Peptides against a protein of PDB entry 7PB4. Designs and how they scored, part 31

Target 1, 105 residues: chain A of PDB entry 7PB4
Amino acid sequence: KMLNIKEYKEKLLSTLGEFLEDHFPLPDRSVKKKKKNIQESSVNLITLHEMLEILINRLFDVPHDPYVKISDSFWPPYVELLLRNGIALRHPEDPTRIRLEAFHQ
Target 2, 218 residues: chain B of PDB entry 7PB4
Amino acid sequence: DALQMAVGYFEKGPIKASQNKDKTLEKHLKTVENVAWKNGLASEEIDILLNIALSGKFGNAVNTRILKCMIPATVISEDSVVKAVSWLCVGKCSGSTKVLFYRWLVAMFDFIDRKEQINLLYGFFFASLQDDALCPYVCHLLYLLTKKENVKPFRVRKLLDLQAKMGMQPHLQALLSLYKFFAPALISVSLPVRKKIYFKNSENLWKTALLAVKQRNR

## One batch from the design tools (peptide; aimed at target 1 Y8 K11 L20)

Design b2_p9_3 (made by RFdiffusion4)
Pose (drawn by RFdiffusion4):
Structure b2_p9_3 (pose): chain A 91 residues (1-28, 43-105), chain B 212 residues (1-189, 196-218), chain P 9 residues (1-9)
Amino acid sequence: KMLNIKEYKEKLLSTLGEFLEDHFPLPDVNLITLHEMLEILINRLFDVPHDPYVKISDSFWPPYVELLLRNGIALRHPEDPTRIRLEAFHQ
Amino acid sequence: DALQMAVGYFEKGPIKASQNKDKTLEKHLKTVENVAWKNGLASEEIDILLNIALSGKFGNAVNTRILKCMIPATVISEDSVVKAVSWLCVGKCSGSTKVLFYRWLVAMFDFIDRKEQINLLYGFFFASLQDDALCPYVCHLLYLLTKKENVKPFRVRKLLDLQAKMGMQPHLQALLSLYKFFAPALISVKIYFKNSENLWKTALLAVKQRNR
Amino acid sequence: SDLVNLYLL
């Protein structure tokens, strides 16, 4: 069961990465890829389940943040505009 | 054949400025509906015309008439439905066309050969609940399509939030009651739906439904 | 289409 989940996870992640590079590229400060941004968000969601918010730095391309916000992937902090969290789809 | 000429004409897409082209388009569309309302269309023709109508090609009236004449002689391929969902995801489709398509998918539900690959698009179907113009028809579709495996906690939470936003709407209540039946531990709380009149009820389709 | 294919994985 574990190995099956692992194979599925790795396949989903590889294909997701390819999809992101194909459909959501950077334009050319130092910006990070959308993949790294999603990785940071996923890591913070499970590492700190009581505070899954990550600060928005200059490396976050505003179009990516807005994209994640429009599609229900990322959520804004009720008071702090510089923080965003990942939607807890698992619960 | 008389129908294949119209199918090819619609596959060629819209043409130049109209000198006599309006009459040509009308003749082809009349031929298609006559065939559809007399004895029905085959799976291949339907696979072609449904996806042509749900694409950005042709105006709204042509797409509306094509959707209103999408009556199967036998069955409907599920791959055609998958491509139709994909065309919906493209976004170059009219709202009224989307409503008509969801009405058609509800009406033609028992004439799709397989429904497992359609159930795999449950997420795409569920995401359309945000749109309050598609909400009743999407709820009617999900009432038919929902299996036990589809009742995930996230969807229950989002459906409860939507109930709180819109109120206890009949279609939302019916879908929530189905979710309760399938997963009572995730939440506490088929049949009549408004605007559920079968627009595509020909006599032969009626005999086939009774034979079903 | 690519998104649908991704979803269907």

Design b2_p9_3_s1 (made by RFdiffusion4, then SolubleMPNN; from b2_p9_3, 3 letters changed)
Fold by OpenDDE base, seed 4:
Structure b2_p9_3_s1 (fold): chain B 105 residues (1-105), chain C 218 residues (1-218), chain A 9 residues (1-9)
Amino acid sequence: as target 1 above (105 residues)
Amino acid sequence: as target 2 above (218 residues)
Amino acid sequence: MDLINLHLL
């Protein structure tokens, strides 16, 4: 049973990778570092694929607390995309935490 | 100048301890409004003020007034739009602010300097079609953005599902007609031949200002 | 594949 879940996870992530890269690429932050004062936090944004991988991993590693804290690397449009499509759910008491929804049914 | 002082006030955010905070705020807000509607704003001023309007630093009334005066002198930076979309998703803006932003984005679309990164956000905008309040304006935005490469079987299914849920809305019909133009094999459904595409008039708020901008940049 | 089809998988 666990092996089939890992293989299924890997197959899901692999199949998702190409699709997500093609349809939900990161915006190119090639904004020239001109003026100092916009704290463009030099935070490396993660891909939507990496975000899903983190959520799936958390579900398997910590099934009793499957919530991931939203970091500055989580691009807000991707968080909103996951939430709007029911792929993720916000923690009821902490809106800074999200879980994968699909695998909790 | 007075505009730089006003922008700098908004960048610093609300001064908690000022007895005259509301008068000072109103003075700076009127300065921004007056310059924006008369001359337009520089790309840098739009970048700053658009981020402020969507960040939730100020109240909804102030944010709405700032967003309404995001009128370019020449161009809007694509990067400013990408950052604005990011703020839109943080959940600190009201539903009315989201609607106003999409109306603004449609109205200002021709003044955005580049579209490459905005086109990458196609999937995000498409997901926003599920919001009944946003759907008319998102359909208009997607109508402006849609390329042949964006027309995929899954997106066709979603648009047909939305049409089944919402009925034959003019904005959905416009987008579906464009999808059928790019990929006729994916849309077997007979679409009514509409001679006129009708989107909700998003531009009405800025029509006069945008005409003036186009005249100054000729 | 729809992101929604991924939620159904």
Scores: peptide ipSAE 0.017, ipTM 0.807, DockQ to the pose 0.171
OpenDDE base, seeds 1, 2, 3, 5: peptide ipSAE 0.016, 0.010, 0.014, 0.015; ipTM 0.790, 0.644, 0.755, 0.798; seed 5 fails the geometry check

Design b2_p9_3_s2 (made by RFdiffusion4, then SolubleMPNN; from b2_p9_3, 3 letters changed; failed a check: a repeat of another design)
Amino acid sequence: DDLVKLHLL

Design b2_p9_3_s3 (made by RFdiffusion4, then SolubleMPNN; from b2_p9_3, 3 letters changed)
Fold by OpenDDE base, seed 3:
Structure b2_p9_3_s3 (fold): chain B 105 residues (1-105), chain C 218 residues (1-218), chain A 9 residues (1-9)
Amino acid sequence: as target 1 above (105 residues)
Amino acid sequence: as target 2 above (218 residues)
Amino acid sequence: DDLVDLHLL
């Protein structure tokens, strides 16, 4: 069961990742080094791939509450990209929560 | 001051009780326009007003007028541009507002304090090349943003497909020439050696204001 | 619409 979920996650991430890499290259991790001197609000933004990984993990780990709370690490353009393309949905009562859309229709 | 009152009106929205909502709106809009064209706006004022113009809070006519007066005193915050692009993703703005935004972004590009996060939006801008109304301005923006790491085989294919569909447009040729410079092995097609790169003049809407901004910051 | 020359290639 866990192996099939990992393989499915990897396939979903590879397929979405290929589509998203084609349209949205992963920000190179190299941006970490030089931010030492600028002001304190070092909100570590996560990649679009990491956002998808969080959403996928939440769907599989907690299928009865598959919603993830949007944190300051979620870059707003990436959130809106996921929502606009039907990859994610907002919670109907809490717009700060999003879930992966089940592509399985 | 009058500008703070005007910005506060747009931020908080109209107080329900004013019988003359349109007159109050017009008064505050004229205040913003006058200050923006005379002195430019502070980065904080641009942040607030740019977000309002793209959020769909007001009608298209008001949003267009606000966006036309997004003239900096000194700099535009990159965060303001990122927020603006997030609103474009929501799709509450008109096609004309999107065109105006890309023209604004090209015209004001040098006044944006940083480009690191804007460069991460490269793929979003590249996807907008498929919109025939946006394509000339998006090509210009991409020409300003493109680094070697952005030049990928699939983007080359997409640009060649667009060229096949639209013909040899000057703005597409400019971008393809830049792509060939960074990755000559990906572009086997002989591009005409153009000595000059031509884009639609996005700055014309703000020409006088941009000259004034450059003079104040010298 | 006046075309702007940005860079000499």
Scores: peptide ipSAE 0.102, ipTM 0.794, DockQ to the pose 0.023
OpenDDE base, seeds 1, 2, 4, 5: peptide ipSAE 0.080, 0.059, 0.042, 0.060; ipTM 0.790, 0.787, 0.802, 0.804

Design b2_p9_3_s4 (made by RFdiffusion4, then SolubleMPNN; from b2_p9_3, 4 letters changed)
Fold by OpenDDE base, seed 2:
Structure b2_p9_3_s4 (fold): chain B 105 residues (1-105), chain C 218 residues (1-218), chain A 9 residues (1-9)
Amino acid sequence: as target 1 above (105 residues)
Amino acid sequence: as target 2 above (218 residues)
Amino acid sequence: DSLVELHLL
């Protein structure tokens, strides 16, 4: 029963993730490496699929603290997209942390 | 250069020792405003200042003034727009700043150097249609961006649902008419054949500046 | 609020 629920949730999130990624693609930031010495930390942005995977994995690996800290690799439009659609929820005391909502029911 | 000093102030923040922080801030704002309205700003200056205006680093009044003077000398970089949209999603700017940004984006649309990356943001703009304050300006932006490939069944349904909730708004009708032009099979509803499409005049805030930019680039 | 008239292409 739990495995079926997990598989169903994974399938649902995968399908949703694919749909969202197809319609909300990451802009290609051609980081023109201009050689100027300022370590512009080329923060590699992750895909929406990868973001969802991180959230799912955290929920299963650490169910008592299922929140993920928003890193610089999290593209803000993706974070907002997940929050607006009720896929993710911000931590009530720490707005820099989010969890997957679909699993806390 | 006075402009470089002003931009540097906004980028790096106030240097510790100034007893009169407000006077210094006002001086630099006026410098940026004067140059922007007289000559326009370089793409690099717009990149820096636009991000500052949307980052929440300064108060709403300052951010509003900066955003109102984001007038290009020649072009605006599409990368600046992509970064700006990212800042809008962080939620550190006010609702009024978001409205002003979309008005600015519509008004300055022709001065953006490329549209390829902005077109990739189509879905995010479309998702903002549900915000009543943004809806008129987002419809205008989408009217400028929409290609045949963007017209999907789910977006048609969302627009029709929005029209059912908000009524037959001129800006929604304009966008639906464009959708029907690209994909007539997806829109069974008879739209009134309006010869004229009407959007809220976003350009009025920059009318004089836009004329000056067009004259400089002839 | 002045409305901008756009012509359908």
Scores: peptide ipSAE 0.199, ipTM 0.861, DockQ to the pose 0.023
OpenDDE base, seeds 1, 3, 4, 5: peptide ipSAE 0.192, 0.143, 0.159, 0.189; ipTM 0.661, 0.708, 0.783, 0.871

Design b2_p9_4 (made by RFdiffusion4)
Pose (drawn by RFdiffusion4):
Structure b2_p9_4 (pose): chain A 91 residues (1-28, 43-105), chain B 212 residues (1-189, 196-218), chain P 9 residues (1-9)
Amino acid sequence: KMLNIKEYKEKLLSTLGEFLEDHFPLPDVNLITLHEMLEILINRLFDVPHDPYVKISDSFWPPYVELLLRNGIALRHPEDPTRIRLEAFHQ
Amino acid sequence: DALQMAVGYFEKGPIKASQNKDKTLEKHLKTVENVAWKNGLASEEIDILLNIALSGKFGNAVNTRILKCMIPATVISEDSVVKAVSWLCVGKCSGSTKVLFYRWLVAMFDFIDRKEQINLLYGFFFASLQDDALCPYVCHLLYLLTKKENVKPFRVRKLLDLQAKMGMQPHLQALLSLYKFFAPALISVKIYFKNSENLWKTALLAVKQRNR
Amino acid sequence: VVETFLELH
């Protein structure tokens, strides 16, 4: 069961990365890829389940933040505009 | 054949400015509906015309008439439905066309050969609940489509939030009751749906439904 | 997107 989940996870992640690079590229400060942004968000969601918010830096491309916001992937902090969290789809 | 000429004409897409083209389009569309309302269409023709109508090609009236004449002689391929859902995700489709398609999918539900691959698109179907124009028809579709495996906690939470936003709507209550039946531990709280009149009820489709 | 999703599943 564990190995099956692992194989599925790795396949899903690889295909997701390819899809992101194919459909959500950077334009050309130092910006990070959308993949790294999603990785940071996923890591913070499980590492700190009581505060899954990550600060928005200059490396976050505003179009990516807005994209994640429009599609119900990322959520804004009720008071602090510089923080965003990942939607807890697992619960 | 008389119908294949119309199918090919619609596959060619819209043509030049109209000198006599309006009459040609009308003749081809009349031929298709006559065949559809007499004895029905085959799976291949349906696969072609449904996806042509749900695409950006042709105006709204042509797509509406094509959808209203999508009556199967036998069965409907599920791959055609998958491609139709893909075309809905493209977004170059009219709202009224989307409503008509969901009505058609509800009406033609028992005429799809397989429904597992359609159930695999449960997420795409569920995401359309945000749109309050598609909400009743999407709820009617999910009432038919929902299995036990589809009742995930996230969806229960989002459906409860949508109930709180819109109120206890009949279609939302029916879908929520179905979710309760499938997963009572995740939440506490088939049949009549408004605007559920079968627009595609021909006599032969009626006999086939009774034979079903 | 739909085709990619179905290939995964």

Design b2_p9_4_s1 (made by RFdiffusion4, then SolubleMPNN; from b2_p9_4, 5 letters changed)
Fold by OpenDDE base, seed 4:
Structure b2_p9_4_s1 (fold): chain B 105 residues (1-105), chain C 218 residues (1-218), chain A 9 residues (1-9)
Amino acid sequence: as target 1 above (105 residues)
Amino acid sequence: as target 2 above (218 residues)
Amino acid sequence: MVELLLSLE
């Protein structure tokens, strides 16, 4: 049963990877290193694929608390996309945490 | 100068100790408004102020006024638009601010220096079509952005489904007509040949300012 | 899987 879940996860992520990259790519932040100390927090944004992988992993690793804390690496448009389409849900008491919904059925 | 002081105030935030916070805020806001409508703002100033307007740092009334005066002297950086879209998704701005942003984006579209990164956001804009309040303005934006490469079977299906739900709206028909132009094989349904493309007049708020910008950059 | 794809489409 565990092997089938891992294989299913890998297949799902592989199939989605190309689609997500083609239709929902990260914008290229031209890091114009202009010298001025505006700490544009060089937060490395993760891909939507990586975000989904994190959510799926959390669901499998900690099924009793499947919520992931939204970090600065989570691009807000991706978070909104997942929430708007019912792929993810916010924690009812902590809006900074989200879980994968699509697999709870 | 007075503009730099005003921008600095909004960027750094109100100094907690000032008894006259509201008067100071109004003074700086008026300074920004006056310069923006008279001369336009530099791309760097728009970058700073646009983020502030959408970040939820100030109240809705202030954010609305800032957004209304995001008038370029020359160009708007596409990076500013990308960052702005991110702020819209954080949920700290009102629905009215979101609508105003899309109106602004359509009105200022020709003044954006590059479109490559904005075009990468096509899927996100397309996903916003389901919002009834945004739909007319998003259709207009997509009409400006759409290339042949963006016209996919799944997007055609979504547009047709949306038409089934909301009816034959002029803004939706305009977008569908463009899709049919790029990919006639994907749209088997006969679309009425509308001679006139009709979108809500998003630029009305900035009409005079935009004319002035075009005149200065000639 | 199909449902997730359809939700993103």
Scores: peptide ipSAE 0.045, ipTM 0.856, DockQ to the pose 0.045
OpenDDE base, seeds 1, 2, 3, 5: peptide ipSAE 0.044, 0.043, 0.044, 0.047; ipTM 0.860, 0.858, 0.861, 0.861; seeds 1, 2, 5 fail the geometry check

Design b2_p9_4_s2 (made by RFdiffusion4, then SolubleMPNN; from b2_p9_4, 5 letters changed)
Fold by OpenDDE base, seed 1:
Structure b2_p9_4_s2 (fold): chain B 105 residues (1-105), chain C 218 residues (1-218), chain A 9 residues (1-9)
Amino acid sequence: as target 1 above (105 residues)
Amino acid sequence: as target 2 above (218 residues)
Amino acid sequence: SVQIHLELN
């Protein structure tokens, strides 16, 4: 059972991840800021693949509360993309939490 | 100067001690508006104010006024646009603000310094086509951004599905015609030969200002 | 590319 879950997870991540990476890459924030030391807190944004992995892991680890809290590492366009495509759903009472939608195979 | 003080006010927020918060806000807003329409704003000022307008820090009326005066002196940084798109996705701005942003983005498109990062946002813009209020302006934006590499079978299907749902809209037809130009094999459907591509006049709000910007930069 | 398309249509 655990092997099948891992394989399913990997297959899901690979299928969705490759597509999303090709079409929805992170913008390169490497604009060489010259001199002014404004420590903009470089919030390290995670990839869409990593975001999906977190959501999938939560679904399997805590199926009775499969919601993940949106962190600062979650790029807002990615969150919106997942929601608009029905890949994720917001918690009905807490818009800061999202879960993976069960893919009806 | 007065502009720096105004921008600083919006960036730092209202100082608690001002008894007349609304008068102070209006004063600074008018300062920004006056400078923007007369001279344009520096890229740094646009970066700050655009983010403020979309962050939900202020009310919709204020945000709308700020966004309407995002007129460049010379250029707009693509980074400002990327950040702005992020704010749009946070959902703290109104639907009307989103529409206004896309109108602004189309109107100011030629003044954006680089397009590489904006092109990476192609998929996000494309996903916004399903919003009826945004669709006309997003089609126009996509018309400006679309390269051959962006024309994929799944996007063609989505556009055709959207056309089936919404009817043959001029802006959608324009985008489909461009798609057919880049990838004729993907679009077997006969598109009506429209002699003129018609997008909604997104530039109307800034027409005079844009002419002035072009004249100053010559 | 867009200019060419505008001229061709």
Scores: peptide ipSAE 0.022, ipTM 0.824, DockQ to the pose 0.024
OpenDDE base, seeds 2, 3, 4, 5: peptide ipSAE 0.021, 0.020, 0.014, 0.021; ipTM 0.832, 0.826, 0.832, 0.831; seeds 2, 3, 4, 5 fail the geometry check

Design b2_p9_4_s3 (made by RFdiffusion4, then SolubleMPNN; from b2_p9_4, 4 letters changed)
Fold by OpenDDE base, seed 5:
Structure b2_p9_4_s3 (fold): chain B 105 residues (1-105), chain C 218 residues (1-218), chain A 9 residues (1-9)
Amino acid sequence: as target 1 above (105 residues)
Amino acid sequence: as target 2 above (218 residues)
Amino acid sequence: SVELYLELK
């Protein structure tokens, strides 16, 4: 059963990879390197693929508390995308936490 | 410079020593408004003030006034727009501010220095079509951004579903017509031949200012 | 489809 879950997870992430890269890429931050002085928060943003991986892993690893805390590495448009499409849900009492919504019929 | 002082106030926040915080805020806001409508703002000033307007640092009334005076002297940086979209998604601004932003974005579209990064946001804008308040303006924006590579079967289905839900809206029809132009095989339904593309006039708020900007940059 | 999952759920 565990092997099947891991395999399913890997297959799902692999299938989504190209689509996510093509349609929801991170903005190119290379332009920001030239203006040295503004402490633009050097926050390393993760890809949507990586975000989904984190959410999926949490769901499988901690099913009784499947929520992930939104970090600064979570690009706000990605968070909104997941929420708007019902892919993720906010914790009812803590809006800084989100979980993957069951997408299996 | 009065403008620099005003921008600095909004960026750094009110200095504790001011006895009348409201009077000081109004003074600086009027300074920004006056310069913006008279001469336009530099790209750097827009970069700062646009983010402030969308970050939720100030109240809705102040944010609305700031956003209304985001008038460029010459150009707007696409980076400012990308950052602004991020702030919109954080959810610290009102729905009315979001609508105003999209109206602003459409109105100022030609003054954005480059479109490469904005085009990468296509999927995010498309996802906003489900918001009834934003839908007319997002359709207009997508009409400006859409390329052949953006026209996918799943997006066609989404637009047709929206049409089924909302009816034959002019802004949806305009976007669907463009989609059919790029990918006729994906849209089998007959679209009414419209002589005129119709969108809400988003630029009305800035009509006089836009004319002035165009005259200065001729 | 992957597209449906992300855009039409």
Scores: peptide ipSAE 0.081, ipTM 0.874, DockQ to the pose 0.046
OpenDDE base, seeds 1, 2, 3, 4: peptide ipSAE 0.040, 0.041, 0.024, 0.040; ipTM 0.863, 0.863, 0.808, 0.866; seed 3 fails the geometry check

Design b2_p9_4_s4 (made by RFdiffusion4, then SolubleMPNN; from b2_p9_4, 5 letters changed)
Fold by OpenDDE base, seed 2:
Structure b2_p9_4_s4 (fold): chain B 105 residues (1-105), chain C 218 residues (1-218), chain A 9 residues (1-9)
Amino acid sequence: as target 1 above (105 residues)
Amino acid sequence: as target 2 above (218 residues)
Amino acid sequence: SVELHLSLN
């Protein structure tokens, strides 16, 4: 049972990941901001694949609370993409938390 | 500088400032509007103000007024546009502001310094075609952005499905005609030969300002 | 590109 879940996870991640990486790549933020002293915390954005992996892992690790808190590393267009396509759902009481939908049927 | 003070107010000023009672807010907003329409704004000023308009820091009326005066002196940074698209997805922006943003983006498209990063957002714009309010303006934007490499079978199917749902809309026909030009093998359907590509005149709001910008940069 | 498309149609 666990092996089938891992395999399914990997298959889902690979199938969705390749498609999403090809069609929804991260913008290259390589703006060489000259070192002006304002610590604009260069928030390192994660890939859509990594985001999905986090969501899937949370579902398996904590099935009774499968919600992930949206961090600054979550690129807003990716969050919106997942929500709009029904891949993820917002927590009904906390819009800063999302879960993977595909596994709660 | 009055403009610097105004921009600084919007950047550092109170969150959720009450629009109706703040004489200071109105003063600074008028300063930005006056400079923008007379001379245009620097790319750095547009970067700051565009993000503010879409962040939900201020009310919808203020955000709308800021967005309407996002007129460049010379160029708009593509990074500002990428950031703006991110803010659109945070959900703090009204539907009307989203429509206005896409109208602005189409109108100001030629003044954006680079297109490489905007082209990477093609998939996100394409996904927004499902929004009936955005669809006409998104089609126009996609018409400007579309390259041969963007024309994929799944996107063709989605456009045809959208056409089946919404009918033969002029803006959809324009985009489909461009797709057929780049990839005729993917579109077997006969498209009506339209002599004139018709998009909603999103540019009309800024027509006078855009003419002035072009005259200054000659 | 757009100008070319407009000229060909």
Scores: peptide ipSAE 0.021, ipTM 0.805, DockQ to the pose 0.024
OpenDDE base, seeds 1, 3, 4, 5: peptide ipSAE 0.012, 0.017, 0.017, 0.019; ipTM 0.811, 0.809, 0.797, 0.818

Design b2_p9_5 (made by RFdiffusion4)
Pose (drawn by RFdiffusion4):
Structure b2_p9_5 (pose): chain A 91 residues (1-28, 43-105), chain B 212 residues (1-189, 196-218), chain P 9 residues (1-9)
Amino acid sequence: KMLNIKEYKEKLLSTLGEFLEDHFPLPDVNLITLHEMLEILINRLFDVPHDPYVKISDSFWPPYVELLLRNGIALRHPEDPTRIRLEAFHQ
Amino acid sequence: DALQMAVGYFEKGPIKASQNKDKTLEKHLKTVENVAWKNGLASEEIDILLNIALSGKFGNAVNTRILKCMIPATVISEDSVVKAVSWLCVGKCSGSTKVLFYRWLVAMFDFIDRKEQINLLYGFFFASLQDDALCPYVCHLLYLLTKKENVKPFRVRKLLDLQAKMGMQPHLQALLSLYKFFAPALISVKIYFKNSENLWKTALLAVKQRNR
Amino acid sequence: LVETFLELH
């Protein structure tokens, strides 16, 4: 069961990365890829389940933040505009 | 054959400015509906015309008439439905066309050969609940399509939030009751749906439904 | 997107 989940996870992640690079590229400060941004968000969601918010730095491309916001992937902090969290789809 | 000429004409897409082209388009569309309302269309022709109508090609009236004449002689391929859902996700489709398609998918539900690959698109179907124009028809579709495996906690939470936003709507209540039946531990809280008139009810389709 | 999703499943 564990190995099956692992194989599925790795396949999903690889294909997702390829899809992101194919459909959501950077334009050319130092910006990070959308993949790294999603990784940071996923890591913070499970590492700190009581505060899954991550600060928005200059490396976050505003179009990526707005893309994640429009599609119900990322959620804004009720008071702090510089923080965003990942939607807890598992619950 | 008389119908294949119209299928090929619609596969060629829209043509130049109209000198006599309006009459030609009308003749081809009349031929298709006559065949559809007399004895029905085959699976291949349906696969072609449904996806042509759900694409950006041709105007709204042509797509509406094509959707209203999508009557199967036998069965409907599921792959055609999957491509139709891909065309809905493209977004170059009219709202009224989307409503008509969801109505058609609800009406033609028992004439799709397989529904497992369609159930795999449950997420795409569920995401359309945000749109309040598609909400009743999407709920009617999900009432038919929902299995036990589809009742995930996230969807229950989002459906409860949508109920709180819109109120206890009949279609939302029917879908929520189905979710309660399938997963009572995740939440506490088929049949009549408004605007569920079968627009595609020909006599032969009626005999086939009774034979079903 | 739909084709990619279905290839996964």

